# Peptides against a protein of PDB entry 5NXQ: the designs that were tried, part 33

Target 1, 114 residues: chain A of PDB entry 5NXQ
Amino acid sequence: EIQIPVSMAAEEEYLRSKVLSELLTDTLENDGEMYGNENEVLAALNGAYDKALLRLFASACSDQNVEKALSLAHELKQDRALTAAVKISERAELPSLVKKINNIREARYEQQLK

## One batch from the design tools (peptide; aimed at target 1 A58 C61 K87)

Design b2_p22_6_s3 (made by RFdiffusion4, then SolubleMPNN; from b2_p22_6, 13 letters changed)
Fold by OpenDDE base, seed 2:
Structure b2_p22_6_s3 (fold): chain B 114 residues (1-114), chain A 22 residues (1-22)
Amino acid sequence: as target 1 above (114 residues)
Amino acid sequence: SAMKRQELLKEMEEIIEEEAAK
């Protein structure tokens, strides 16, 4: 059986999930409606997207690549994913990254209040 | 070291799974 490197698999999963999530989101935003379980599908897709992204984030953290990790964190959609990213950063002993990700979270909270 | 990195990644995966389960 052909084995795919974990990093490559994660990237493929991320890209696939990203495309599907964006397509569904665009449909809702542009057409204003979908039929069936669109909200559940969207949630599942976003979850898969963030999960894949977090794995890439974790890899970057393990490599002490703070800039790459931060860039990936900005791509996370769900707050719970950002929370996970903070915890991961703490485990990686990257306090500067922790602070920056918390700033992202705070900024998003403020935007939601508008 | 490679061993330490692998252990760290395992811990991070656990964090990811915990958040996904919520």
Scores: peptide ipSAE 0.548, ipTM 0.919, DockQ to the pose 0.859
OpenDDE base, seeds 1, 3, 4, 5: peptide ipSAE 0.539, 0.544, 0.539, 0.545; ipTM 0.918, 0.917, 0.918, 0.918; seed 5 fails the geometry check

Design b2_p22_6_s4 (made by RFdiffusion4, then SolubleMPNN; from b2_p22_6, 8 letters changed)
Fold by OpenDDE base, seed 2:
Structure b2_p22_6_s4 (fold): chain B 114 residues (1-114), chain A 22 residues (1-22)
Amino acid sequence: as target 1 above (114 residues)
Amino acid sequence: MEEEKKKLLEEMEEIIEEAAAE
């Protein structure tokens, strides 16, 4: 059986999840509703999106590519995903990245309060 | 070095799965 490299698979899943998440979000913002399960679908898609993105993030961290990792972290949607990114960064022994991701998280907290 | 990287990625995957758990 032909197997797809994990990095390529992760990228594909990320892109797929990203597109679907964006389409659903746009639809909800435009129409306000779809079929009554919009929030559940969106949550699932966002979860899958962040999961795929975190795998790319982990890969970047393993390569000690801090700038790439940081760029990916900015694309994360959920706070729990950012928390995971911090933990991953700590495990990768990248303290500068830890600080930067914490700054992202703090900034989003402030935005939520508005 | 490759084994260390593999181990690291496995640990990171565990973190990811934990974060995704509902």
Scores: peptide ipSAE 0.582, ipTM 0.929, DockQ to the pose 0.716
OpenDDE base, seeds 1, 3, 4, 5: peptide ipSAE 0.582, 0.580, 0.581, 0.581; ipTM 0.928, 0.928, 0.928, 0.928

Design b2_p22_7 (made by RFdiffusion4)
Pose (drawn by RFdiffusion4):
Structure b2_p22_7 (pose): chain A 114 residues (1-114), chain P 22 residues (1-22)
Amino acid sequence: as target 1 above (114 residues)
Amino acid sequence: TEEEEREEFLEDAEEIIEEEMS
């Protein structure tokens, strides 16, 4: 059976999670539950989404592509995932990227104050 | 040497992902 590189597999998993998360969110926001496990599936789905997105983020940091990495960070869902992205940026010694990601966290926190 | 440093960084980044996303 074909082996898939972890970097290439992360892009597909990100996209799949993104699609499935959007579809299941539309189902729960309009029709509610039908099968019985949608809420838990959506929670796991958003978790796999950010995990795959953090792996692509690490590859962008490894490639010193700060701009690509910031765009990936913008697509993150969980606030805790933005925290994980900051730590990956620090580990990658990209201080300029840390500041821009911390601006995203602060901006979201400002929405939390409204 | 560059490939070894890249692999080490990506393994460390994966450890951070597993810790923070647990």

Design b2_p22_7_s1 (made by RFdiffusion4, then SolubleMPNN; from b2_p22_7, 12 letters changed)
Fold by OpenDDE base, seed 5:
Structure b2_p22_7_s1 (fold): chain B 114 residues (1-114), chain A 22 residues (1-22)
Amino acid sequence: as target 1 above (114 residues)
Amino acid sequence: SMEQKRKELLEEMEKIIDEELA
């Protein structure tokens, strides 16, 4: 039986979720509400996207690959996902990464205020 | 082993993910 490495599976899920999230977003922007549950679907897709991404992030952290982890963190969409990334970084004992991710979060907060 | 420790770490991280994105 063909086995797919966990990392590859995570990557596939990330990419799939990313594509679907983007597709839905574009659809909503261009066509508006179609079925009445678009927001729920979008939220679910965003959740799946961030979860997949966080698994990649966790893997990077476990490898002590701070740069890769940080790059992945920038791709996270939800604030709660950034929170997860911070907690993961803390568990991985990567305080520099914690600080950098918190900076991302703060920057997004500032953007929301503008 | 190092691999076992890594595995355990990843499992803990998965729990964090599930907790935040439940």
Scores: peptide ipSAE 0.650, ipTM 0.943, DockQ to the pose 0.842
OpenDDE base, seeds 1, 2, 3, 4: peptide ipSAE 0.648, 0.650, 0.648, 0.649; ipTM 0.942, 0.943, 0.942, 0.943

Design b2_p22_7_s2 (made by RFdiffusion4, then SolubleMPNN; from b2_p22_7, 10 letters changed)
Fold by OpenDDE base, seed 5:
Structure b2_p22_7_s2 (fold): chain B 114 residues (1-114), chain A 22 residues (1-22)
Amino acid sequence: as target 1 above (114 residues)
Amino acid sequence: SSEEKRRKLLEEMEEIIEEELA
């Protein structure tokens, strides 16, 4: 029996979530219509997006592919997702990646203060 | 086995994901 690799499944989910997020964003920007639940929908989509991305991130970490993992981390949207990435990196014993992701998180925090 | 260890590692990472993004 053919088993789909975890990474492939994660990628599929990521792509789906990304497409939906972009579609919704474009729709809101182009049509300007508000239905009252956009924020909730966006939050849900962002959650799914980050979860899928984190699974790819975890896979990269398990492969000790720091560069790939870091590139994926930059695509994360939520701060809590970055926190997860840090924890995953720690579990994978990748201290350099931990530092770099923390830098991303700090940079975003500083931008929010501006 | 190495494969089993990898599987377990990924499982632990999944738990982290679910914990933070529950």
Scores: peptide ipSAE 0.659, ipTM 0.945, DockQ to the pose 0.828
OpenDDE base, seeds 1, 2, 3, 4: peptide ipSAE 0.658, 0.659, 0.659, 0.659; ipTM 0.945, 0.946, 0.945, 0.946

Design b2_p22_7_s3 (made by RFdiffusion4, then SolubleMPNN; from b2_p22_7, 11 letters changed)
Fold by OpenDDE base, seed 2:
Structure b2_p22_7_s3 (fold): chain B 114 residues (1-114), chain A 22 residues (1-22)
Amino acid sequence: as target 1 above (114 residues)
Amino acid sequence: SEKEKREKLLKEMEEIIDEELA
């Protein structure tokens, strides 16, 4: 049995989840057709997507690669995922990253109010 | 070792992920 490195597995899952999430989102936005389960499917896909990203984020933090970590944080979709990123950054003792991620969260809050 | 420390750290981070995105 071939074992896949954790980082590679995370990347694969990220890409897969990203593509599927985008496809479903596009379908809903463009066609406007709802069959009753699309929202749940989208939520599940978004969850998987963010989880995969957060694993990459955690890896970047462990490598003290703040710039990579920040770039990954910008790709997170859910607010709860950003919360996780903050907590991960705190655990990694990267206060500058914590501040920057909180800024991302605040910016998104403001956008949602519009 | 540093390797063990990193692995432990990553494990703790995984727990954070699971807690927030459960």
Scores: peptide ipSAE 0.653, ipTM 0.942, DockQ to the pose 0.854
OpenDDE base, seeds 1, 3, 4, 5: peptide ipSAE 0.649, 0.651, 0.651, 0.650; ipTM 0.942, 0.942, 0.942, 0.942

Design b2_p22_7_s4 (made by RFdiffusion4, then SolubleMPNN; from b2_p22_7, 11 letters changed)
Fold by OpenDDE base, seed 2:
Structure b2_p22_7_s4 (fold): chain B 114 residues (1-114), chain A 22 residues (1-22)
Amino acid sequence: as target 1 above (114 residues)
Amino acid sequence: SMAEERERLLAESEEIIDEELA
């Protein structure tokens, strides 16, 4: 079996998951027809997307590339993914990044209250 | 070493990801 670098694999998975997630989302929004499994499929895709993104995030943190890490964090969809990003940032000993990601999370909480 | 620290972070991150996005 051909060995693929972790970072490359993560990037590919991210891109694939992103495309599929967007396509499914668009389909659900445009067709107005909800099938029983569509929500589960979407959730699975979003999960895969965030997982892949978090792996890239971790890589950025390991490189001490705070700006890249922050940009990636903004692309995360699920709150639990942001929680993961915070934990990763803590492990990376990047307190400034922790604060910034928490700000993202708080902002999203405020949006949900509307 | 820095390399070891990087690898440790990546490993721990994978565990965190699995924990939060199980």
Scores: peptide ipSAE 0.707, ipTM 0.959, DockQ to the pose 0.820
OpenDDE base, seeds 1, 3, 4, 5: peptide ipSAE 0.701, 0.703, 0.703, 0.706; ipTM 0.958, 0.958, 0.958, 0.958

Design b2_p22_8 (made by RFdiffusion4)
Pose (drawn by RFdiffusion4):
Structure b2_p22_8 (pose): chain A 114 residues (1-114), chain P 22 residues (1-22)
Amino acid sequence: as target 1 above (114 residues)
Amino acid sequence: EEEEEKEQFLKDAEEIIEETFE
């Protein structure tokens, strides 16, 4: 059976999680539950989404592509995932990227104060 | 040497991901 590189597999998993998360969120916001496990599936789905996105983020940091990495950070869902992205940026010694990601966290926190 | 450093970074980044989402 064909082996898939972890970097290439992460792009696909990100996109799949993005699609399935959007579909299941639309289902729960309009029709509610039908099968019985949608809430847990959506929670696991948003988790897999950010995890795959953080792996692409690491690759962008490894490639010193700060701009691509920031765009990836912007697509993150969980606030804790933005924290994980900051730690990856620090580990990658990209201080300029840390500041811009921390601006995202502050900006979301400002929405939390409204 | 550059390839070993890149693999180590990606392994450390993966550890951070797994610790965050444990």

Design b2_p22_8_s1 (made by RFdiffusion4, then SolubleMPNN; from b2_p22_8, 12 letters changed)
Fold by OpenDDE base, seed 5:
Structure b2_p22_8_s1 (fold): chain B 114 residues (1-114), chain A 22 residues (1-22)
Amino acid sequence: as target 1 above (114 residues)
Amino acid sequence: SEAQRRQEFLEESEAIIEETFA
């Protein structure tokens, strides 16, 4: 077995999960229900997607690359993932990033209210 | 060391991630 860097593995998983999530989303939007478990599958894919992103996010934080971290945070889909990003940012001692991620969360809440 | 701190941070982050999606 060949070992690859964790960051590379995370990127691979991110890309895979992103593609699958988008594919499934498109399918559900166009074709409707599939086998009665489509929502669970979508949730699982979204989870995998956000998990992969958060690993990249953590890596960016460790590099003190706030801009990259913020960019990644914008790509997160689930609110719980944003919460995780906030926690990670706090551990990274990046208060400005914490604020910016919270702004993302607030913006999404506002969009939901429209 | 810096490398150790970085590794510990990544491990803590992983724990946060796993907890989030458990």
Scores: peptide ipSAE 0.722, ipTM 0.959, DockQ to the pose 0.830
OpenDDE base, seeds 1, 2, 3, 4: peptide ipSAE 0.721, 0.718, 0.721, 0.721; ipTM 0.959, 0.959, 0.959, 0.959

Design b2_p22_8_s2 (made by RFdiffusion4, then SolubleMPNN; from b2_p22_8, 13 letters changed)
Fold by OpenDDE base, seed 2:
Structure b2_p22_8_s2 (fold): chain B 114 residues (1-114), chain A 22 residues (1-22)
Amino acid sequence: as target 1 above (114 residues)
Amino acid sequence: DEEAKRKKLLEESEKIIDETFA
């Protein structure tokens, strides 16, 4: 059996999850109706999306590609995912990245309060 | 060893991710 490299698998899952998440979000916002499990499906897709992103994020950190890692962090949707990114950055011993991601979190907190 | 560090990070990251989305 042909095995897909981990990085390629992560990219594929990210793209798939991103597209599906966007489609469902658009459907909910534009049509306002689905079949009663909209929120659960969307949450699951968002989870998968962030999970895939975090794997890419970890890969970037492992390559010490801070700029790429930061860019990926900006794409994360859930606060829990940002928290995970901080933890990963700490393990990667990238304190500058830790600070920048925490700034992202703080900014989002402020936006949510408005 | 840098390669060992990279592998360790990826393993630890996977644990963090699993815990986050458990």
Scores: peptide ipSAE 0.720, ipTM 0.963, DockQ to the pose 0.778
OpenDDE base, seeds 1, 3, 4, 5: peptide ipSAE 0.716, 0.717, 0.719, 0.717; ipTM 0.963, 0.963, 0.963, 0.963

Design b2_p22_8_s3 (made by RFdiffusion4, then SolubleMPNN; from b2_p22_8, 10 letters changed)
Fold by OpenDDE base, seed 1:
Structure b2_p22_8_s3 (fold): chain B 114 residues (1-114), chain A 22 residues (1-22)
Amino acid sequence: as target 1 above (114 residues)
Amino acid sequence: SRAEEEKRFLEESEEIIEETFA
C-alpha cells in the first residue's frame, strides 16, 4: 500500500464530503425529507467536511501561506471550525490571519441576528 | 529541524481538530 501524504488525504476526504453533503442538501431542498434523520446525517457530513478543511488549513499555516489559509477558512461551515482555525493560526504565530478569521466569524454572527 | 517543527505543528493542529469535534 502506498502511503498518502496527509495533505493529499485531507484533500480527497474534503472533496468526498463536500460532494455528498451538497447532494443530500439539494435533495432535501427539492424533494423534502428522506429518512427522518437528515439533519443528523448532514451534521455528521459537515463535521467531516470541516475536519478535512482544517487539516488543509493547518498545512497552509505551516507553509506560512496566509492567503491560502484564509481562502480555506472561508469554506468552513461551522462556527466551531472557525474557532479551531483561530487556535491553529495563533499557534502558527499568524496574528493577521487570526484577525481576518475573527472577522469572518463576526460577520456570520451578525447575519444570524437578523 | 525545520521538518521536525513542521511535523510538531501539524500534530498539535490535529489535536485541536480532534478536540473540536469530539
Scores: peptide ipSAE 0.715, ipTM 0.956, DockQ to the pose 0.832
OpenDDE base, seeds 2, 3, 4, 5: peptide ipSAE 0.712, 0.712, 0.715, 0.713; ipTM 0.956, 0.956, 0.956, 0.956

Design b2_p22_8_s4 (made by RFdiffusion4, then SolubleMPNN; from b2_p22_8, 11 letters changed)
Fold by OpenDDE base, seed 3:
Structure b2_p22_8_s4 (fold): chain B 114 residues (1-114), chain A 22 residues (1-22)
Amino acid sequence: as target 1 above (114 residues)
Amino acid sequence: SEEEKRKKFLEESEKIIDETFA
């Protein structure tokens, strides 16, 4: 069995899930047709997307690449994923990144209240 | 070693990720 490096596998999964998520979103916005399971499919795809992103995020943290990590965090869709990113950042001992990710979360909360 | 530390960090991160989406 061929073993793909973790980083490559994560990126492949990310790209695949991103494309599928975008296609699904586009379809729902324009056609609204998914035979009654569109929400479940979207949730699954978004989950896979964020999960893959977080693996890339962890890799960036491992490299102490705060800028890359932050850029990846901005791409996260779900709040639970941002929370995970905070936890990972804390373990990476990157307090500045923790603060910035929390700012992202707060900003999204404020947007939801508007 | 630094490599071992990084490996451990990634493993712990994976655990966090798995728990998040369980």
Scores: peptide ipSAE 0.717, ipTM 0.957, DockQ to the pose 0.875
OpenDDE base, seeds 1, 2, 4, 5: peptide ipSAE 0.715, 0.715, 0.715, 0.716; ipTM 0.957, 0.957, 0.957, 0.958; seed 2 fails the geometry check

## One batch from the design tools (peptide; aimed at target 1 S62 A81)

Design b2_p23_3 (made by RFdiffusion4)
Pose (drawn by RFdiffusion4):
Structure b2_p23_3 (pose): chain A 114 residues (1-114), chain P 23 residues (1-23)
Amino acid sequence: as target 1 above (114 residues)
Amino acid sequence: SEEEELEEEFEEVIEEAEELLES
């Protein structure tokens, strides 16, 4: 059976999780539950989404592509995932990227104050 | 409990990213 590189597999998992999360969110926001485990599936789905996105983020940092990494960080869902991205940026010694990601966290926190 | 599990998964991803940067 074909082996898939972890970097390439992460892109596919990110996209799949993005599609499935959007579909299941539309189902829960309009029709509610049908099968019985949608809420738990959506929660695991958003988790797999950010995890795959953080792996692509690490590859972008490894490639010193700060711009690509920032765009990936913008697509993150969980605030805790943004925190994880900051730590990856620090471990990659990209201080300029840390500041821009921390601006995202601060901007979201500002929406939390409204 | 779900939040702690998610944090653990993020720590694993950070460790994977460290190994990738050291490679």

Design b2_p23_3_s1 (made by RFdiffusion4, then SolubleMPNN; from b2_p23_3, 7 letters changed)
Fold by OpenDDE base, seed 4:
Structure b2_p23_3_s1 (fold): chain B 114 residues (1-114), chain A 23 residues (1-23)
Amino acid sequence: as target 1 above (114 residues)
Amino acid sequence: SREEELEKEFEEIVEEAEKLFEE
């Protein structure tokens, strides 16, 4: 049985989801020419995007690469994804990363208030 | 809801990560 490494699969999905999410976002922001359930499509793409990122994040945590993990966490779009990243960090026993991700969440909360 | 389903999927990824760390 041929199995694709988790990191490779995650990277592919991340890149695909990222491109599609960016294209859709740009379309909505720049010209708004998309019709139908664009918000639902965008949400679905963002979900796939964050899921892919989280798998990359987990891989980085497994490698004890805190800097890479943190960089990936900054790319997460949804708060619930950040929450998942915190949980992953806890399971990986990376308390410093937990704190840094929580800081990201807090910063985003403050930005949303503006 | 979609949001609840996505949250569940995130939790599944957390669980996958736990298995990864145990290996």
Scores: peptide ipSAE 0.525, ipTM 0.912, DockQ to the pose 0.859
OpenDDE base, seeds 1, 2, 3, 5: peptide ipSAE 0.521, 0.520, 0.520, 0.524; ipTM 0.912, 0.911, 0.910, 0.912; seeds 3, 5 fail the geometry check

Design b2_p23_3_s2 (made by RFdiffusion4, then SolubleMPNN; from b2_p23_3, 8 letters changed; failed a check: too like the target's own chain)
Amino acid sequence: AAEEEYEKELEEVVEEAEKLFES

Design b2_p23_3_s3 (made by RFdiffusion4, then SolubleMPNN; from b2_p23_3, 8 letters changed)
Fold by OpenDDE base, seed 4:
Structure b2_p23_3_s3 (fold): chain B 114 residues (1-114), chain A 23 residues (1-23)
Amino acid sequence: as target 1 above (114 residues)
Amino acid sequence: MREEEYEKELEEVVEEAEELFEE
């Protein structure tokens, strides 16, 4: 069995899920089309998207590429995914990244209050 | 997907990351 590098597999899944999520989001936001299950499908796609991103994030952390890791964290959609990114950063012993991701979370909470 | 199920999947990704750091 040909082992695909984790980073390549994650990137492929990320790109696929990103495109599909964006297309569905655009349809809902711009066309207002609802067929009954779009919200559920979107949630599933967003979940897959964040999961794929987290694998890329972990790879960046492994490379000690804090800048790339932070950029990827900004692309995460769900707070629970940011929480996972914090956990990954802690285990990678990157406390500066932990702080920066927590700042992202706090900023999003503040935006939700507006 | 139930929230608990997805949280478990995310934890699995966290665990996968730990393995990556130990390699």
Scores: peptide ipSAE 0.507, ipTM 0.901, DockQ to the pose 0.831
OpenDDE base, seeds 1, 2, 3, 5: peptide ipSAE 0.507, 0.503, 0.504, 0.506; ipTM 0.901, 0.901, 0.900, 0.901

Design b2_p23_3_s4 (made by RFdiffusion4, then SolubleMPNN; from b2_p23_3, 8 letters changed)
Fold by OpenDDE base, seed 2:
Structure b2_p23_3_s4 (fold): chain B 114 residues (1-114), chain A 23 residues (1-23)
Amino acid sequence: as target 1 above (114 residues)
Amino acid sequence: SREEEYEKELEEVVKEAEELFEK
């Protein structure tokens, strides 16, 4: 099992995870081949990426920067991370942001049905 | 499971956010 180091610096971890996640994703898309634990590595990287991004999201909410928070939410990859973003928005008392994030989730659900 | 463990980690991030908002 792949263990990803956890950074206390959210932005640093976000950038690192973003680069690695994109690199692996592009490689799989371009080559069309998967070997060994590549799928497991991707899952771990995506998890770390979303978690780091959520901390940035929380910071944006704290700053009452709804536009920045929403843009960050669009960058989240997993539905469970969007769910967490909704919870954070609720606790930040930003109902408009809650609605917008739920719209993102609904849009992705529709894409999965197609 | 691994999925359940990660869900707990996300919940911890939510709790961290709550603490941030209270400061």
Scores: peptide ipSAE 0.557, ipTM 0.911, DockQ to the pose 0.661
OpenDDE base, seeds 1, 3, 4, 5: peptide ipSAE 0.550, 0.546, 0.550, 0.551; ipTM 0.912, 0.911, 0.912, 0.913

Design b2_p23_4 (made by RFdiffusion4)
Pose (drawn by RFdiffusion4):
Structure b2_p23_4 (pose): chain A 114 residues (1-114), chain P 23 residues (1-23)
Amino acid sequence: as target 1 above (114 residues)
Amino acid sequence: SEAEEEREAFLKDAEEIIEETFS
């Protein structure tokens, strides 16, 4: 059976998780539950989404592509995932990227104050 | 090469951060 590189597999998992998360969120926001495990599936789905997105983020940092990495960070869902992205940026010694990601966290926190 | 070893070490550490965050 064909082996898939972890970097290439992360892109597909990110997209899949994005699609499935959007579909299942629309189902729960309009029709509610039908099968019985949608809430748990959606939670795991958002988790897999950010995890795959953080792997692509690490590749962008490894490639010193700060701009691509920031765009990937913007697509993150969990606030804790933004925290994980900051730590990956620090580990990659990209201080300019840390500041811009921390601006995202602060901006979201400002929405939390409204 | 030395640059490829550093890249693999970074990506391994980044993966550990991900797994710790989402454990």

Design b2_p23_4_s1 (made by RFdiffusion4, then SolubleMPNN; from b2_p23_4, 10 letters changed)
Fold by OpenDDE base, seed 3:
Order: C-alpha cells, then structure tokens, then sequence
Structure b2_p23_4_s1 (fold): chain B 114 residues (1-114), chain A 23 residues (1-23)
C-alpha cells in the first residue's frame, strides 16, 4: 500500500492530488518508470483526488449550489466516486442533481463499450 | 442555529459516505 501525504483542507488536498495525478499520468504516458508500482501509485493518487473532490462536492450541495456540484461531479474520475456523489445528492434532497450525475455515469459506461 | 446544525449533520453524513467508498 502506498501512502500519500494529504492536507487537512479539502481544497488544498484536491489541488495537490490533481496536480500529482496529472503529472504522474503524463510521465507514464511518456514511458515513465515507477519501479513496478505504477498502477498502485496511480490508484492511490486518483483515490485521494476523488476523495478530496467529493468533500468539495458535499460542500456545494450543502449550499444548494447544484451547478457547482454538477461541475465538480464531472471532474470525478472513478465510478465509485460518482456513486458516492449520487448518495450525497440524495441525502441533500437534490433529485435533479441525482439524475444528472446518473447521466454522467451512463455516458461513461457507453464510452467504455465503444 | 437549526440550519447550521442541519448542514453540520449533512457534512458529517457525507464524510461517512466518502470514507465507506474508499475503505
């Protein structure tokens, strides 16, 4: 298991994870090496990224800012994170947001089938 | 206030959902 330093602030954690995830992805796409743990590192970074993003998402929901919440949902990478966003939206009693996030999930599934 | 408490509880519940997702 790979441990990644995280911030107590969701915004800082999000930005850090985003930058590191992007840098790692770019490196690997250009034949970078991570000494046999590339997939583990990427998974850990993506996890931290989505986790931080979901906290921002929850904050947006608490503000009843559906547009901001939806924008954040589009930035989520993992399907499990989208599922979490749906659950959070349901708790926030935002059915329109639930539908829109489910549409994102369905669209991604369709893309995987192509 | 009641509104503040509701938001606090919502954020707490959201954190639990997040933690369960990435457990």
Amino acid sequence: as target 1 above (114 residues)
Amino acid sequence: SSSEKKKEEFLKESEEIIDETFA
Scores: peptide ipSAE 0.703, ipTM 0.950, DockQ to the pose 0.580
OpenDDE base, seeds 1, 2, 4, 5: peptide ipSAE 0.696, 0.699, 0.699, 0.694; ipTM 0.951, 0.951, 0.950, 0.951

Design b2_p23_4_s2 (made by RFdiffusion4, then SolubleMPNN; from b2_p23_4, 8 letters changed)
Fold by OpenDDE base, seed 3:
Structure b2_p23_4_s2 (fold): chain B 114 residues (1-114), chain A 23 residues (1-23)
Amino acid sequence: as target 1 above (114 residues)
Amino acid sequence: SSMEEEKEKFLKESEEIIDETFA
């Protein structure tokens, strides 16, 4: 199991995870070095990133700020995170947001097929 | 207030959804 920096503050965790994910991605793209665990590290960072975003997303939903919630949903990387966002939107009784997030998911599926 | 309590409950349930997603 890969240990990565974590924070109880959603915004701080989001920023930290985003920076680390970007740095790792850039390093792998530029240097091309493989040690066998890079994909696992990236997956862990992406998980922490989406997890932090979802906490911000839930906060936006609690404020009934649909536009902010939607913008955050667009930043989510993993499909499972989008699914979680749909569930949270349903609990928030925001059907328009549910539809928009499902549209994001469908669009990503279509892009994967091309 | 009741509104604050509902928001707290919502955020707690959201955290549970998040935890289950990444378990």
Scores: peptide ipSAE 0.703, ipTM 0.950, DockQ to the pose 0.571
OpenDDE base, seeds 1, 2, 4, 5: peptide ipSAE 0.699, 0.696, 0.696, 0.693; ipTM 0.950, 0.950, 0.950, 0.950

Design b2_p23_4_s3 (made by RFdiffusion4, then SolubleMPNN; from b2_p23_4, 8 letters changed; failed a check: too like the target's own chain)
Amino acid sequence: SAEEEKRKKFLKESEEIIEETFA

Design b2_p23_4_s4 (made by RFdiffusion4, then SolubleMPNN; from b2_p23_4, 12 letters changed)
Fold by OpenDDE base, seed 3:
Structure b2_p23_4_s4 (fold): chain B 114 residues (1-114), chain A 23 residues (1-23)
Amino acid sequence: as target 1 above (114 residues)
Amino acid sequence: SSEEEKKKKFLEEAEKIIDEEFA
């Protein structure tokens, strides 16, 4: 069995999920076809996308690369993904990163309220 | 090495966190 490094696997999944999500979004926007399952498909793709990013995020944390970790956190789409990032940062004992990610989450909450 | 093992364990814990949040 071929062993693929976690970072490589995460990058592959991230790129695949990102491309598929973008293609689907563009198709729906341009063609206007609705089949009734688009939201579910998008949710699944976004989930896979965020999960892949979080794996990259965890890798960055393990390398103590706070700057890279933070940049990845900004690319996360779902609130639950940010929550996961906070938890991972806590496990990595990176309190400054925890604070910064919480700021991202709070900023998004404020934007949703306005 | 011990450091590699620690990183491996950390990544495993991270995966569990991810799975729990997306369950």
Scores: peptide ipSAE 0.701, ipTM 0.951, DockQ to the pose 0.787
OpenDDE base, seeds 1, 2, 4, 5: peptide ipSAE 0.701, 0.701, 0.698, 0.701; ipTM 0.951, 0.951, 0.951, 0.951

